# Peptides against a protein of PDB entry 1IK9: the designs that were tried, part 20

Target 1, 211 residues: chain A of PDB entry 1IK9
Amino acid sequence: MERKISRIHLVSEPSITHFLQVSWEKTLESGFVITLTDGHSAWTGTVSESEISQEADDMAMEKGKYVGELRKALLSGAGPADVYTFNFSKESCYFFFEKNLKDVSFRLGSFNLEKVENPAEVIRELICYCLDTIAENQAKNEHLQKENERLLRDWNDVQGRFEKCVSAKEALETDLYKRFILVLNEKKTKIRSLHNKLLNAAQEREKDIKQ
Target 2, 207 residues: chain A of PDB entry 1IK9 as posed
Amino acid sequence: MERKISRIHLVSEPSITHFLQVSWEKTLESGFVITLTDGHSAWTGTVSESEISQEADDMAMEKGKYVGELRKALLSADVYTFNFSKESAYFFFEKNLKDVSFRLGSFNLEKVENPAEVIRELIAYALDTIAENQAKNEHLQKENERLLRDWNDVQGRFEKAVSAKEALETDLYKRFILVLNEKKTKIRSLHNKLLNAAQEREKDIKQ
Target 3, 195 residues: chain B of PDB entry 1IK9 as posed
Amino acid sequence: MERKISRIHLVSEPSITHFLQVSWEKTLESGFVITLTDGHSAWTGTVSESEISQEADDMAMEKGKYVGELRKALLSVYTFNFSKESAYFFFEKNLKDVSFRLGSFNLEKVENPAEVIRELIAYALDTIAENQAKNEHLQKENERLLRDWNDVQGRFEKAVSAKEALETDLYKRFILVLNEKKTKIRSLHNKLLNA

## One batch from the design tools (peptide; aimed at target 1 I191, target 1 (a further copy) R179 K187)

Design b1_p12_4_s4 (made by RFdiffusion4, then SolubleMPNN; from b1_p12_4, 6 letters changed)
Fold by OpenDDE base, seed 2:
Structure b1_p12_4_s4 (fold): chain B 211 residues (1-211), chain C 211 residues (1-211), chain A 12 residues (1-12)
Amino acid sequence: as target 1 above (211 residues)
Amino acid sequence: as target 1 above (211 residues)
Amino acid sequence: SLFEEYLNWEPP
């Protein structure tokens, strides 16, 4: 089961933050349980897949698009743009919400809620869920932080090895050229010496022919 | 101002999860506000720095050690080891807690709380704080996740450059040796050719002298 | 190595 708690403002009680809890299985499309609370009283209703389908049909809206609007309205709360307006009557227990566009407002959905007999249990469970979510998110943050520290160490280690490899490549090239120049110079010196010996031998022969 | 909300169990109401909110400025040592709620009623009290100092003195405990015990008791809730026991009388509004060691239990602190007139405001504010904390932790998680993905890309890029550098170093060494062997072989061939010319010239001279 | 043999090669 998935759950989302959002803060909302009711048109009838704009000064009192209400909390909208939505719980569902796998997808909102399959239906959901909606709970409203003001921190003192609570109201709960169940919205079936059939009701969601009927509301989409009544609106002449494709079901997936309609569920997409429900998700934006019910799971995000009043987004900072006041695109969704929430209404609740404590007398009738009737909850409805509207989508406000520039030129047109329309009802997106309406639910009959039942007043919870023991609102303290619902409120305690809601707070417990928030505390559990905080603990889970903290554990995830600590894990991600440790992974960041690991990845940073691993990056520094490979970077240091790479810099050493670059330097070692340049040093290798320089050292090899120095060694090869020395050996080539020795062979050039031997070639020059042998050429001089041949020239001297030819000059001596030319002297012996000239008696 | 810092705040922590914890779930606790009261000895008098072990079946009902209570919430202990502690709020303080900079350090618990400077004093704190303690709020207890059962999701229907709330009770609040203020503990001053002077009361904390007096309780530490009455216990003959060093203040920093005492504050360390307060932090463990009040900010962690009942740790899974039931080391801290919480008691509250709704009649007297007297809250006290004990540290349970193997052979000795002792009172760690006691506070007079006042019943909050509008508990719904305290509960709503507590839920708002939980939702804000969830949103902050989610934003931190998303940031850490993006940093992890960045660090992983950067690691892969440096690793790939390092592997290319290693391969290029080995290829450079092999190519340099091949080129140098070719040049050395040319010089060796010239040396051998010059030596053979010297030997032939010496043999011709020896023939001319015998003639 | 073959290279060391080439470095140390003296003509006979």
Scores: peptide ipSAE 0.091, ipTM 0.848, DockQ to the pose 0.590
OpenDDE base, seeds 1, 3, 4, 5: peptide ipSAE 0.090, 0.090, 0.062, 0.089; ipTM 0.848, 0.847, 0.847, 0.848; seeds 3, 5 fail the geometry check

Design b1_p12_5_s1 (made by RFdiffusion4, then SolubleMPNN; its pose is not in this set)
Fold by OpenDDE base, seed 4:
Parts: structure tokens; C-alpha cells; sequence
Structure b1_p12_5_s1 (fold): chain B 211 residues (1-211), chain C 211 residues (1-211), chain A 12 residues (1-12)
């Protein structure tokens, strides 16, 4: 079962933060359990896939688009833009919510809730879920942090090897050119020496022809 | 203000999960606010630095060690080893906890709490803190995940550059040697040609002398 | 190969 808890404000009680818990199996489209609490009382309703389909049809909205709006309204918390308005009557246990656009507000959905007999149990279970989620997220954070530290070490090691390889390539090129120039200069010197010997031998032969 | 919420079991109500909130400024040693709730009622007490010092002295325990035990008892949750036992009287509002060792249990500390007049506000604030902590930890997780993905890309990029640098070093060495051999072979051929010309000139001179 | 090339370069 997937679960999301969001803080909301009811139009009737804007000074009292309420908590909206939604629980579902795999997809919100398959139905969900909605629980509302003010930290003292709790109200729960079950919304079936058929009710979701009926609400989508009544709105003339495609089911996937409607479920997408339900997800934004019920799971995202009231985003900072107050795009969704929540209404609840404690007397009728009727919960409804509206989408507020610039020039038009429209009812997105409505649910009948039932007052929970033991709200303390629902509240305790909600707090337990929050604490479990915190512990799980902390363990994930610690794991990701250790993995970041590992990846950073591995990056530094490869970077250091790369820099050594670049320097070694430049040093190798420089050393090979220096050695080559030395050997080439020796061969050039030998060529010059042999050329001078040939010139001298030719001059001596020209002297020997001139008796 | 730092805060930790833990689930605990009271010896008097082992079937009902209680929540222990501890709030402090910088260090637990400077004092703390303790809040207990069962999801319906709440009880709060303020523990001063002087009370912590007095409890440490009464126990003949060094203050830093005592605060270390308080941290384990009050902030770590009851670890899976049930090393700490929590007791609370709703009538006297007296909260005390014990450390259970293999052969010895001893009282670690005791606090007078006061029943909160509006427990729903304390419970709502506690749930708000849990939701804020979840949101913060989720944002940290998403950040760390993106950073892991970045570090992994950066590692792959440097690794690929390193492998190219190794291959380029080997290729450079091989190419330079091939070029050097070609130029040196040309010089060797020129030396051999000049040497043969010198030998021929000497042989012609020896023929001219025998003539 | 490097040492052999250096030697072949020195002997002539």
C-alpha cells in the first residue's frame, strides 16, 4: 500500500492545519482510502474505482486526466499556489475540493467520510508512518552520501592518473625528440666529415695530376 | 532549535505507542523540552541544565556521560534492544526512565510533566514537523541522487579521457620511433654512400699509382 | 625494442 500525508487548510477552519492521508494500492485510479484529521478527531472514507470513474464522467473529463488532478490535489499537498480549495463539514462528514483557476473555480471531487471512533489510533498510526518514512529517508540519505564520497574518491583517483598520463605523454615526446636530435646531429656530423674527406681526396688527386 | 521525535512504549501502556518529542538548543546538556503524547493527550515538561547537572550528581555520573545516556534514551528511540524502560503516571504526570542492563536496572532520570490544555495543537505541530522533515529529507535525497549521477558521469568522462591518453601515449611513442627510424635510415644510407665513394676514390688513386 | 633501436643508432 502506498500512502501520502499532506497538510491542508479547510475553508471552514483556515487557522487549523488539517492532515489529509491518502492510501492506495499501486495506482490512485484503482481507488483509495482518504483520512482527514485535525490532531483530535479523524474522518475516513473509501473511494472506489467506480466512484472515480463516475466523478470523471460527471466532469466530462478523461479518467487519466481526472486521476492526474486527484493526484495533484490530494497527494502533492496544497502547493504554494493554493490551486486547490478543501471544504469539509464535520456535521455531514462531506468532503469536497475545488480547483481554482484565474477566472473559474470548479468542484474537482467530493467524498462522504465517516467519523473515526478511535481517532487517537489513526493519529498514532499516522505519526508512526511519518517516523518510519523519516528513518527510511535518513538511511537513504546516509547511503547516498557514502556513495557520493566513494564516487568523489574514485573521480579524484582517475583524475590524478589522467594528469600523470598527460604529463608522461608530454615528457615522453620531449625526451624522444631530444634523443633523436642528438643521434641525428651525430649522423649529420659524420656526413659532414665524410664529405670533407671526399673533397680533400679530390683535391689531392687534382694535385697529383698537376708533375 | 533541534528536535527529535521517537516512538516509545510505556510500561503501564505497552499496547499504545507513545511519542516522545525532545527539543533543545544546540546541546541536550543546556536543557530540553520533553513532550509526551498518545495521539489524544499530551504532556510537556522543561528540563533545565541545573536539573541535568543535579541528576548526574545524584547518580555519581560524569555530566558528559550522563548526557550521553540521556541522548541514547530520549533521542535514539528505544533501540531494538529495549535497553531503556519508560514509565509515566498520567495522574501524577511523573515521567521516569530506567536503563536495563543484564543484571541491573537503574533509574536514569525523572521529570515532572504538565498536561497540555490543547493537545491537538501539540499533535498538529508534531505532525507538521514530521512532514517538514520528510520534505527536507526528500529534497536532500533528490539532490544527492542528482549529485551521484553527476559524479558518475564525470567519472566516466575522466575514465574515457584517461584511456584515450594511454592509447595516445602508446601511439605517439610508436609513431615517433617509426619516423625517427626512417630519418636515421636515410642518414645511414648517406653515410654508407659517402664511405663507398671514399673507398672508390682510394682504389682509383691506387690504380693511378700502379699505372 | 627501444634499447635495441638506441644500440642500432649508436653502433653506426
Amino acid sequence: as target 1 above (211 residues)
Amino acid sequence: as target 1 above (211 residues)
Amino acid sequence: EEEKLEKELEEE
Scores: peptide ipSAE 0.020, ipTM 0.847, DockQ to the pose 0.000
OpenDDE base, seeds 1, 2, 3, 5: peptide ipSAE 0.019, 0.019, 0.020, 0.019; ipTM 0.847, 0.847, 0.846, 0.846

Design b1_p12_5_s2 (made by RFdiffusion4, then SolubleMPNN; its pose is not in this set)
Fold by OpenDDE base, seed 3:
Structure b1_p12_5_s2 (fold): chain B 211 residues (1-211), chain C 211 residues (1-211), chain A 12 residues (1-12)
Amino acid sequence: as target 1 above (211 residues)
Amino acid sequence: as target 1 above (211 residues)
Amino acid sequence: EEEEEQRRLLEE
């Protein structure tokens, strides 16, 4: 089961923060349980997949698009743009919400809720879920931090090895050329020496023929 | 102001999860505000730095060690070891907690609380703090995940460059030796040719003298 | 072996 708790403001009580809990199986489209609380009272309702499908049809909206609007309204809270307005009657237990566009407001959905007999249990469970979520997120953050520190060390190690490899390649090329020049110069000197000996031998032979 | 909310079980009501909020400025040693709630009622008390110092002295415990025990008791909840037992009287509003060791239990501290007149406001504020903490931790988690992905890419890039550098170093050495051998063999062939010419010239000169 | 033979060819 997936769950999201959002902070909302009711048109009837704009000074009192309310909390909207939505819980669902796999996808919001399959239906959900909605719970509203003001920290003293709680109200719950169940919305079926068939009700979601019917609301989409009544709005002449594609089901996936309608579910996308439900997700924005019910799971995101009042985002920074007051795009969604929430209304609730404590007398009728009727919850409805509107999408506010520039020149047009329209009802996006409505739910009949039931007042919870033991709101303290619902509130405690909600707080427990928040604390569990905090603990899970903290553990994940600590894990990611340690992994980032490991990756940074591993990067520094490979970077240092790479820089040494570059320097070693340049040093190798330079050393090999220096060694080759020494050996080559020795062979060139030997060639010059042998050539001079041949020239001298030819000059001596010309002298011996001339007697 | 720092804050921690913990889940606790009261000895008097072990079936009902209670929530212990502690709020403080900079350090727990400087004093704190303690708030207890069951999701319906709330109780609050203020503990001063002087009260903490007095409790440490009465226990004949070093202040830093005592504050360390307070931190474990009040900020960690009932950890997996039931090392700390919490007691609260709704009639007297007296809260006390004990440290349970193998063969010895002792009172670690006690606080007089006051029943909050508007518990719903305290509960709403507590839920707001939990939701804000979740949002902050989620944002941090997303940031750390993106940084982890960046570090992994950077590591792969350097690793690939390093492997190419190693291969290029080996290839360079092999290529340079092959080129050197070709040039050196040409010079060795020239030396051998010149040496043979010198031997032939010496043999011809010996024939001319015998002639 | 190839490296030793290459070294010998340079010394010779």
Scores: peptide ipSAE 0.034, ipTM 0.849, DockQ to the pose 0.000
OpenDDE base, seeds 1, 2, 4, 5: peptide ipSAE 0.032, 0.033, 0.033, 0.032; ipTM 0.850, 0.850, 0.850, 0.849; seeds 1, 5 fail the geometry check

Design b1_p12_5_s3 (made by RFdiffusion4, then SolubleMPNN; its pose is not in this set)
Fold by OpenDDE base, seed 1:
Structure b1_p12_5_s3 (fold): chain B 211 residues (1-211), chain C 211 residues (1-211), chain A 12 residues (1-12)
Amino acid sequence: as target 1 above (211 residues)
Amino acid sequence: as target 1 above (211 residues)
Amino acid sequence: EEEEEERRREEE
């Protein structure tokens, strides 16, 4: 079961933050349980997949698009843009919400809720869920932080090895060329010496033939 | 202002989860505001630095150690070890808690609370704080996840460059030695050829002198 | 001797 709690403002009680809980199985399309509370009273309703389909049909909206709008309205909370207006009658327990566009406002959905007899239990469970979610998110955050610190160390270690490898490659190339030039120059010197000896021997033979 | 909400169980109402909120400025030692709620009623009290000091003195406990115990009792919630027992009288509004050790239980502290006239406001604010904390922790979690993914990419990139550098170093060494040996062998062949020419010239001169 | 030492360095 997935759950989302959001704060909303009701048109009838704009000064009192309400909390809208939505609980669903895998997908919101399959239906959901909605709970509304003001921290004193609570109201709950179950919305079936058939009711969602009927509301989509009544709106002449494609079901996937309608469910997408439900997700934005009910799970995002009132985004900073007041795109969704929430209405609730405590007398009728009728909850409805509207999408407000610049040129068009329309009712997106409506639900019949029932007043919870023991709202304190619902409120306690809601707070427990929030605290559990905080604890889980803190544990994930600490894990990610430790992993980040590990990856940073590992990156620094490989970077340091890479820099040493680059420097060692350049040093190796330089050393090999220096040694090569030394040996090559020795062999070139020996070749020059042998050529000079050969020239001298030829000149001496030419002198011996000329008596 | 720092704030912590924990769930606790009262000895008088062990079946009903209570929520203990503690709010403080920088350090718990400087005093704190405590709020208790059962999701229907709320009770609040202010604990001053002087009261904390007095409780530490009454216990004959060093103040820093006492504050450390307060932090564990009031901010950790009832850890899984039930080390702390919480008591509250709704009639007297007297809150006290005990530390339970294997061989010794002792009262760690006590606070006079006042019943909140509008508990719904306190409960709504508490839920708002929980939701805000969830949102902040989610944003931090998403940030850390993106940073983790970045660091992993950066690590893979440097690792791949390092492996290429190692392979390139070995290939360079091998290629330089191969080229060196080729040039060296050419020079050695030239030296041998020049020596043979010198020996032949010496043998011809020895024939001309015997002639 | 120098040629033999150079040969040994080519074989290591």
Scores: peptide ipSAE 0.028, ipTM 0.849, DockQ to the pose 0.000
OpenDDE base, seeds 2, 3, 4, 5: peptide ipSAE 0.027, 0.024, 0.029, 0.026; ipTM 0.848, 0.847, 0.848, 0.848; seeds 2, 4 fail the geometry check

Design b1_p12_5_s4 (made by RFdiffusion4, then SolubleMPNN; its pose is not in this set)
Fold by OpenDDE base, seed 4:
Structure b1_p12_5_s4 (fold): chain B 211 residues (1-211), chain C 211 residues (1-211), chain A 12 residues (1-12)
Amino acid sequence: as target 1 above (211 residues)
Amino acid sequence: as target 1 above (211 residues)
Amino acid sequence: EEEEELKRLLEE
């Protein structure tokens, strides 16, 4: 079962933060349990897949789009833009919410809730879920941090090897050219020496012809 | 202000999870606010640095060690080993906790709490803190995940550059040697040609002398 | 063979 808890403000009680818990199996489309609490009282309702389908039909909205709006309204909390307005009557236990657009507000959905007899149990379970989520997220953070530190070490090691390889390539090229120039200069000197010997031999032969 | 919320079990109410909130400034040693709740009622007490020092002295424990035990008891929750036992009287508002060792239990600390008049506000604030912590940890997780993905890409890029550098170094060495051999062979051929010309000139001179 | 010959020539 997946769960999301969001803080919301009710139009009737804007000074009191309420908490909206939504619990579902695999997809929100298959139905969900909605729980509202003010930290003292709690109200719960079960919304079926059929009710979701009926609300989508009544709105003349495609079901996937409607469920997408439900997800934004109920699971994201009121985003910083207050795009969703929540209304609840504690007397009738009627919960409804509206989407507020620039020039138009429309009802997105409505649910009948039931007052929970033991709100403390619901609140305790909600806090337990929050603490479990914190612990899980902390463990994930610690794991990701250790993995990041490992990857950074591995990166530094390869970077250092790469820099050594670049330097070694340049050094190799320079060394090979220097050695080659030395050997070539020796061969050039030998060629010049042999050429001079040939010139001398030719001059001596010209002297020998001139007796 | 730092805060930690832990779930605990009271010896008097082992079936009802309680929540222990501890809030402090910079260090637990400087004092803290302790809040206990069962999701319906709440109790709060302020513990001063002087009270912590007095409890350490009464226990004949070094203050740093005592604060270390307080941190384990109050901030870690009961670890899986139930090393700390929590007791609370709702009548007297007296909270005390014991450290349970294999053969010895001893009182670690005791605090007078006061019943909160508006427990719903304390509970709402506690839930808000949990939700804020979840959101912060989720944002950290997403950041660390993105950074991990970046570091992995950067590692792959450097690794690929390193492998190319190794291959390029080997290829450079081979190419330079091949080029150098070609030039050296040309010079060796020229030396051999000049040497043969010298030998021929010497042989012709020897023929001219026999002539 | 050629690389070894060049290595020898470069060591000489």
Scores: peptide ipSAE 0.025, ipTM 0.850, DockQ to the pose 0.000
OpenDDE base, seeds 1, 2, 3, 5: peptide ipSAE 0.023, 0.024, 0.024, 0.022; ipTM 0.850, 0.850, 0.850, 0.850; seed 5 fails the geometry check

Design b1_p12_6 (made by RFdiffusion4)
Pose (drawn by RFdiffusion4):
Structure b1_p12_6 (pose): chain A 207 residues (1-76, 81-211), chain B 195 residues (1-76, 83-201), chain P 12 residues (1-12)
Amino acid sequence: as target 2 above (207 residues)
Amino acid sequence: as target 3 above (195 residues)
Amino acid sequence: DFFEEERKDPTS
C-alpha cells in the first residue's frame, strides 16, 4: 500500500495551494484512490482497474502508456493543468502539448463528511515519513563515519608498509655495496700487479 | 528559523490525535511560537524571551535547565491538557508515583485555520523532499568510501607482499653480481701465476 | 642501475 502527497495549483484558484493525495496497491494500473484537500474540506474519488483500461481505450492509448501519463501527472517537456469546481466536485486535468492540449483525466469527486479525520491522517502519514527518513539518514551517517575511519586506518597501515619496505631496501643495498666494493679492491690490486709484471718482462726484452 | 511538529494526545480527548507545532529562531530561549491543531481549528500562542526567563525565575531554575524541560516536553512521560472553551493549554511531567504541572500557555483561536494547516502540510512535504535528497547524497558517499577503501586495502595487500619478496629477490641479484667479481679475481690470480 | 655499475671493470 503506497501513496504520494503532492501539492498542486488549480486554474480557478491560483492564489491558494491545494494538496493531492493518491494511494494504491502495487501499481496505479490496478486502481487508485484520489483525495483533494484545501486544508478545510476534502473531496475523494476512486478509479477502478477496469475504469483505467476503458479510459485508455477511449483515449486511443496503450494501457501502460496511459498509466505512465497518470504517474507523471498525479504522482508528480510534460506540462499538466488541473481544474476543480467546488460547485460540482468535478476534477479534471489536461496535458498541454504545442498548441494542442487534451483531457487526460476526469474524476467526479465527493465532498467528504469528515475532512478533519482525512487531514489528520494525511499529516500523520507525512510525519511518519519524516521520521522513517531521519532514522535512515542517521544510520547512513554512522556508516559514513565508520568508513571515514576504516579508510584512515588502513591508509596509515599502507604508508607504514611502504615506509618499512624502503628502510629494508636501503638496508640491504648498504650491505651489498660494502662486500662488492671490497672485492673491487682486490681486483684493482691484482690487476695492477699484473701490469707491473708485464712491464718487467717488457724491460728484459728490451735489455 | 526552526520548527518541530509533534503528534500528541489530550487528556480530554484520547480518541482524536492533535498536532503540536513549535517554531523558533536559534534557541527556544529567545522565545517561540506554539500552535495546536486538530486538522480543523488551530490555536496559537507566542512566548517571548522575556516570559521564558520570567518563568525560569518563578521556578528558581537556571534559564538553561528550564528551557531544557520545555525541549523535552514540547519538541518530543509528558501529559497534555487543552480546553477548547478557555484555550488554556498545559502539560505536566509524570514520574514514579507523582506528577506536576510543568507549564501552560493561553492560546488564541486562529482566524484562518486552513491557512495554518496548509502551511504545516507544505512544510512536511518540503522536509520529506529535502530528507530524501540527503539520503541520496549520503548513499553515494557511502558508495565512494566503500570503493576507496577497497582500493587502498588492495594497495596494502600488494605493498606488504612486496616487502616480503624483497630480501629473497635482491639477494639473488647480489649473488649474481658477486659471482662475477670472484671469477675476475680468479682469472687474475691465474694470470699472475702464469708469469 | 647500481648492479650494472658494479659489473664494470674497476681498473683504469

Design b1_p12_6_s1 (made by RFdiffusion4, then SolubleMPNN; from b1_p12_6, 5 letters changed)
Fold by OpenDDE base, seed 4:
Structure b1_p12_6_s1 (fold): chain B 211 residues (1-211), chain C 211 residues (1-211), chain A 12 residues (1-12)
Amino acid sequence: as target 1 above (211 residues)
Amino acid sequence: as target 1 above (211 residues)
Amino acid sequence: SLFEEFLKDPTE
């Protein structure tokens, strides 16, 4: 079972934050349980897949698109743009919500709720779920933080090895060239010396021929 | 202001989860507001720094150690070891809690609470705080997840550069040695050729003298 | 090493 709790404002009670809990199995499309509370009273209704299909048909909307709008309305809470208006009659237990577009508002869905006999139990369970979610998210946060710190250390270690490798490559090239130049210069000096000896020997031969 | 909400079980109502909210400024030592709720009723009390000091003195406990025990009791909730027992009289609005050790239980603290006139407001505010905390923790988790994915990419990039640097260092050494050997062999061949020319010139001179 | 052998003077 998946669950989402959102804050909403009712048109009838805009000064009192209400909480909308939606619970579903795997997909919202298969139906859901909707629970509304003001922190004192609670109201619950079950919405079936058939009701969702009927609402989509009545709207002449494709079911997947309609469920997508339901998800935005019921699970996102009041997005910062007040795109959804929520209405509830405590007398009839009739809940309905509208999508507000720039030039038009239209009813997106409506549900019959039932007043919960023991609202305190529903409220306690809702708070428990919030506390469980906080604990799970905190544990995940601590895990991700430790993993982040590990990854940063591992990055620094490889970076330091890389920098050492770059420096060692440059040092190797420089050292090899220095050694090569020394040896090459020695060989060039020997070649020059031998060439001079050959020239001298040739000059001596030319002197010996000239008596 | 810092806040912590915990689940507790009262000795008088072990079947009904209660919620203990503690709110404080900077440190628990400076005092705190304690709120108890069962999802229907709420009770609140303010505990001053002087009351904390008096409770520590009455226990003959060092204040910092006492506040450390308060923090474990009131902020950790019922740790899995039921180390703390919570008691509340709805009639007297007297809240007290005990630390259960292996062989002894002792009263750790006691507070007078007042019944909240509008418990629904306190409960709504508590739920709002839970939802805010969930949203903040989710945003932090999404951020840490993205950062971990970034750090992992950055690590892979540096690792790949490091491996290329290692291979390039080995290739550089091999290439430089090959080039150097070629040039050195040319110089050695020239030296040998010049030496042979010198030997031949000397042998020809010796023939010319014998002649 | 091959390098050290190549560095040896062929006239020594």
Scores: peptide ipSAE 0.020, ipTM 0.845, DockQ to the pose 0.505
OpenDDE base, seeds 1, 2, 3, 5: peptide ipSAE 0.022, 0.022, 0.019, 0.023; ipTM 0.845, 0.844, 0.844, 0.844; seeds 1, 2, 3, 5 fail the geometry check

Design b1_p12_6_s2 (made by RFdiffusion4, then SolubleMPNN; from b1_p12_6, 4 letters changed)
Fold by OpenDDE base, seed 5:
Order: C-alpha cells, then structure tokens, then sequence
Structure b1_p12_6_s2 (fold): chain B 211 residues (1-211), chain C 211 residues (1-211), chain A 12 residues (1-12)
C-alpha cells in the first residue's frame, strides 16, 4: 500500500489546517481511500476504479490525464500557487475540489465521506506513519551521506594517482631523452674520431706516394 | 527551538500508542516543554532548568549524566528493549518514567502536566511539524542523491583518465625505446663501416711498404 | 638493464 498525507485548507474553514490522506494499492487509478481530519474529527471515503473511470468519462477527459490531475490535487497538497481549492461540508460529508487556472476554474472531483467513529485511532495511525516515514528518511539520508563521503574519498584517491601518473609520464619522457642523447653523443664522437683517423691515413698515403 | 516527537506506550493504556513531544531551546538542560497526546486529548507541562537541577541533585546524579538519561528516555522513544517505562494518570495529570535495568528499576523523572483546552490545535501543529520534517528530509535526500550521482560521474571520469594515462605511459616508454634502438643501430653500423675502412687502408699501406 | 645491453658495442 502507498500513502500520502497532505496539508490542505478548506474554503469553509480557512484558518484551520486540515490533513488529507490518500492511500492506494500500486496505482491511484485502481482506486484509493481518502481520509480528511482536522485533528479532532476524521472523515473517510473509498473511491473505486469504476468511480474514477466514470468521473473521467463525465469530464470528457482521458482516464490517464484525469488520474494525473487527481494525483496533483490530492497528493501534492495545496501547492503554494492555490491551483487547487478544497471544499468540505461537515453536514453533508461532501468533499469536492476545484482546479483554478488563469481564466477558468472547474470542479476536478467530488467524494462522499463518512464520519469516523473513533477519530483518535485514525489520528494516531497517521502520526505513527509520519514518524515511521521520518525515521526511514533519516536512515536513508545517513546512508547517502556516508556513501557521498566514500565517493569523495575514492575520487580524491584516484585524482591523486592520476596526477602522479601525469608527472611520472613527463619525468619518464625527459629522463629517457636525456639518457638517449648521452649515448648517441658518445656514438657520434666515436664516428667523428674514426673519420679523422681515415683522413689522416689518406694524407699519410699521399705523402708516401710523393719519393 | 528544537523538537522531538516519540511514540510511547503508557503502562495504564498498553494498547494505545501515545505521542511524547519534547521541545527545547538549544539544550535540554536549559529546560523543555513536554506534550503528551493520545490523538484526542493533549497534556502539556514545562520543565525548568531549576527543576532539572533539583531532580539531578535529589537522585545524587551529575546534572550532565541526568540530562543524558532524560535525552535517552524522552527523545529516543521507547527503544525496542523496553529500557524506559512510561506512566501517566489522566486524573492527577502526573507523568513519570522509569529506567529498567537488568537487576534494578528506578524512577528517572516525573512531571505534572496540564490538560490542553484545544487539543486539536496541538495535534494539528504536531502533524504539520511531521509533514514539514518529511518534506525537509525528502529535499535533503534528493540533494544527496544528486550529489552522489555527480560524485560517481566525477570518479568515473578521473578513473578513465587515469587508466588512459597508465596506458599512455607504457606506450610512450615502449615507443621511445624502439625509436632509440633504431637510431643507435644506425650509428653502430656506421662505426663498424668506418672501422672496416680503417683496416683496409692499413692493409693497403702494408702492401705498398713491402713493395 | 635493456639499456645497458643496448649500449654494448657489438665490437666490445
């Protein structure tokens, strides 16, 4: 089961924060349970897949698009832009919500809710879920933090090895060229010496021919 | 202000989860506000720095050690090991808690609470705090995840550059040796050729002298 | 050392 709790403001009670809980199995499209609470009373309703399909058809909206709008309205809470307006009558237990666009406002959905007999149990379970979610998110954050610290160490280690490799490559090239130049210069000197010996031998032979 | 909400079980109502909220400024030692709720009623009490000091003195415990035990009892919730037992009388509004060790159980603290007139407001604010904490932790989680992905990319990039540098170093050494061998062999061949020319010139001169 | 072997004159 998936669950989302959102803070909402009702048009009838704008000074009192309400909480809208939505719970579903795998997909919101397959139906969901809504719970509304003011921290004292609670109201619950079940919305079936067939009702979602009928509402989409009545709105002449594609089911996937309609469910996408339901998800934005019911799971995102009232975003800071007042895009969704929530209405509830405690007398009729009728909950409805509107999407407010720049030039057009329209009803997005409506649900009949039932007053919960033991609202304290629903509220306690809601708080428990919040505390469990906090604990899970904290554990995940601690894990991610430790992993980031590990990755940063691993990056520094490889960066340091890379810099050493670059320096070692440049040093190797320089050292090899220096050694090669020394050896080649010795061989060039030997070649020059042998050439001079050949020139001298030729000059001596020319002298011996000239008696 | 710092705040912690914990799930607790009261000895008098073991089937009903209660919530213990503790709020304080900077340090628990400077005093704190406790709120107990069952999701229907709420009870609040303020504990001053002077009361904490007096309780530590009455227990013959160092203040820092006592505050450390208060922090474990009141902020950690009932850990899975039933180390702390919580008691509350709705009639007397007397809250007390015990530390259960292997061979010894002792009262760790006690507070007089007052019943809140508007428990729904306290419960709503508690739920709001939980939702805000969830949102903050989610945002932190998303940030840490993005940073983790960045660090992993950066590590892969430097690792790939390092491997290329290692390969380039080995290739450079091999190439430089091969080139040097070729040039040196040319010089060795020239030296051998010049030596042979000198030997021939010496043999010709010996023939001319014998003639 | 490959370098020392390489430096040996074949006439030495």
Amino acid sequence: as target 1 above (211 residues)
Amino acid sequence: as target 1 above (211 residues)
Amino acid sequence: DLFEEFLKDPTE
Scores: peptide ipSAE 0.026, ipTM 0.845, DockQ to the pose 0.521; fails the geometry check
OpenDDE base, seeds 1, 2, 3, 4: peptide ipSAE 0.025, 0.025, 0.023, 0.022; ipTM 0.846, 0.845, 0.845, 0.846; seeds 1, 2, 3, 4 fail the geometry check

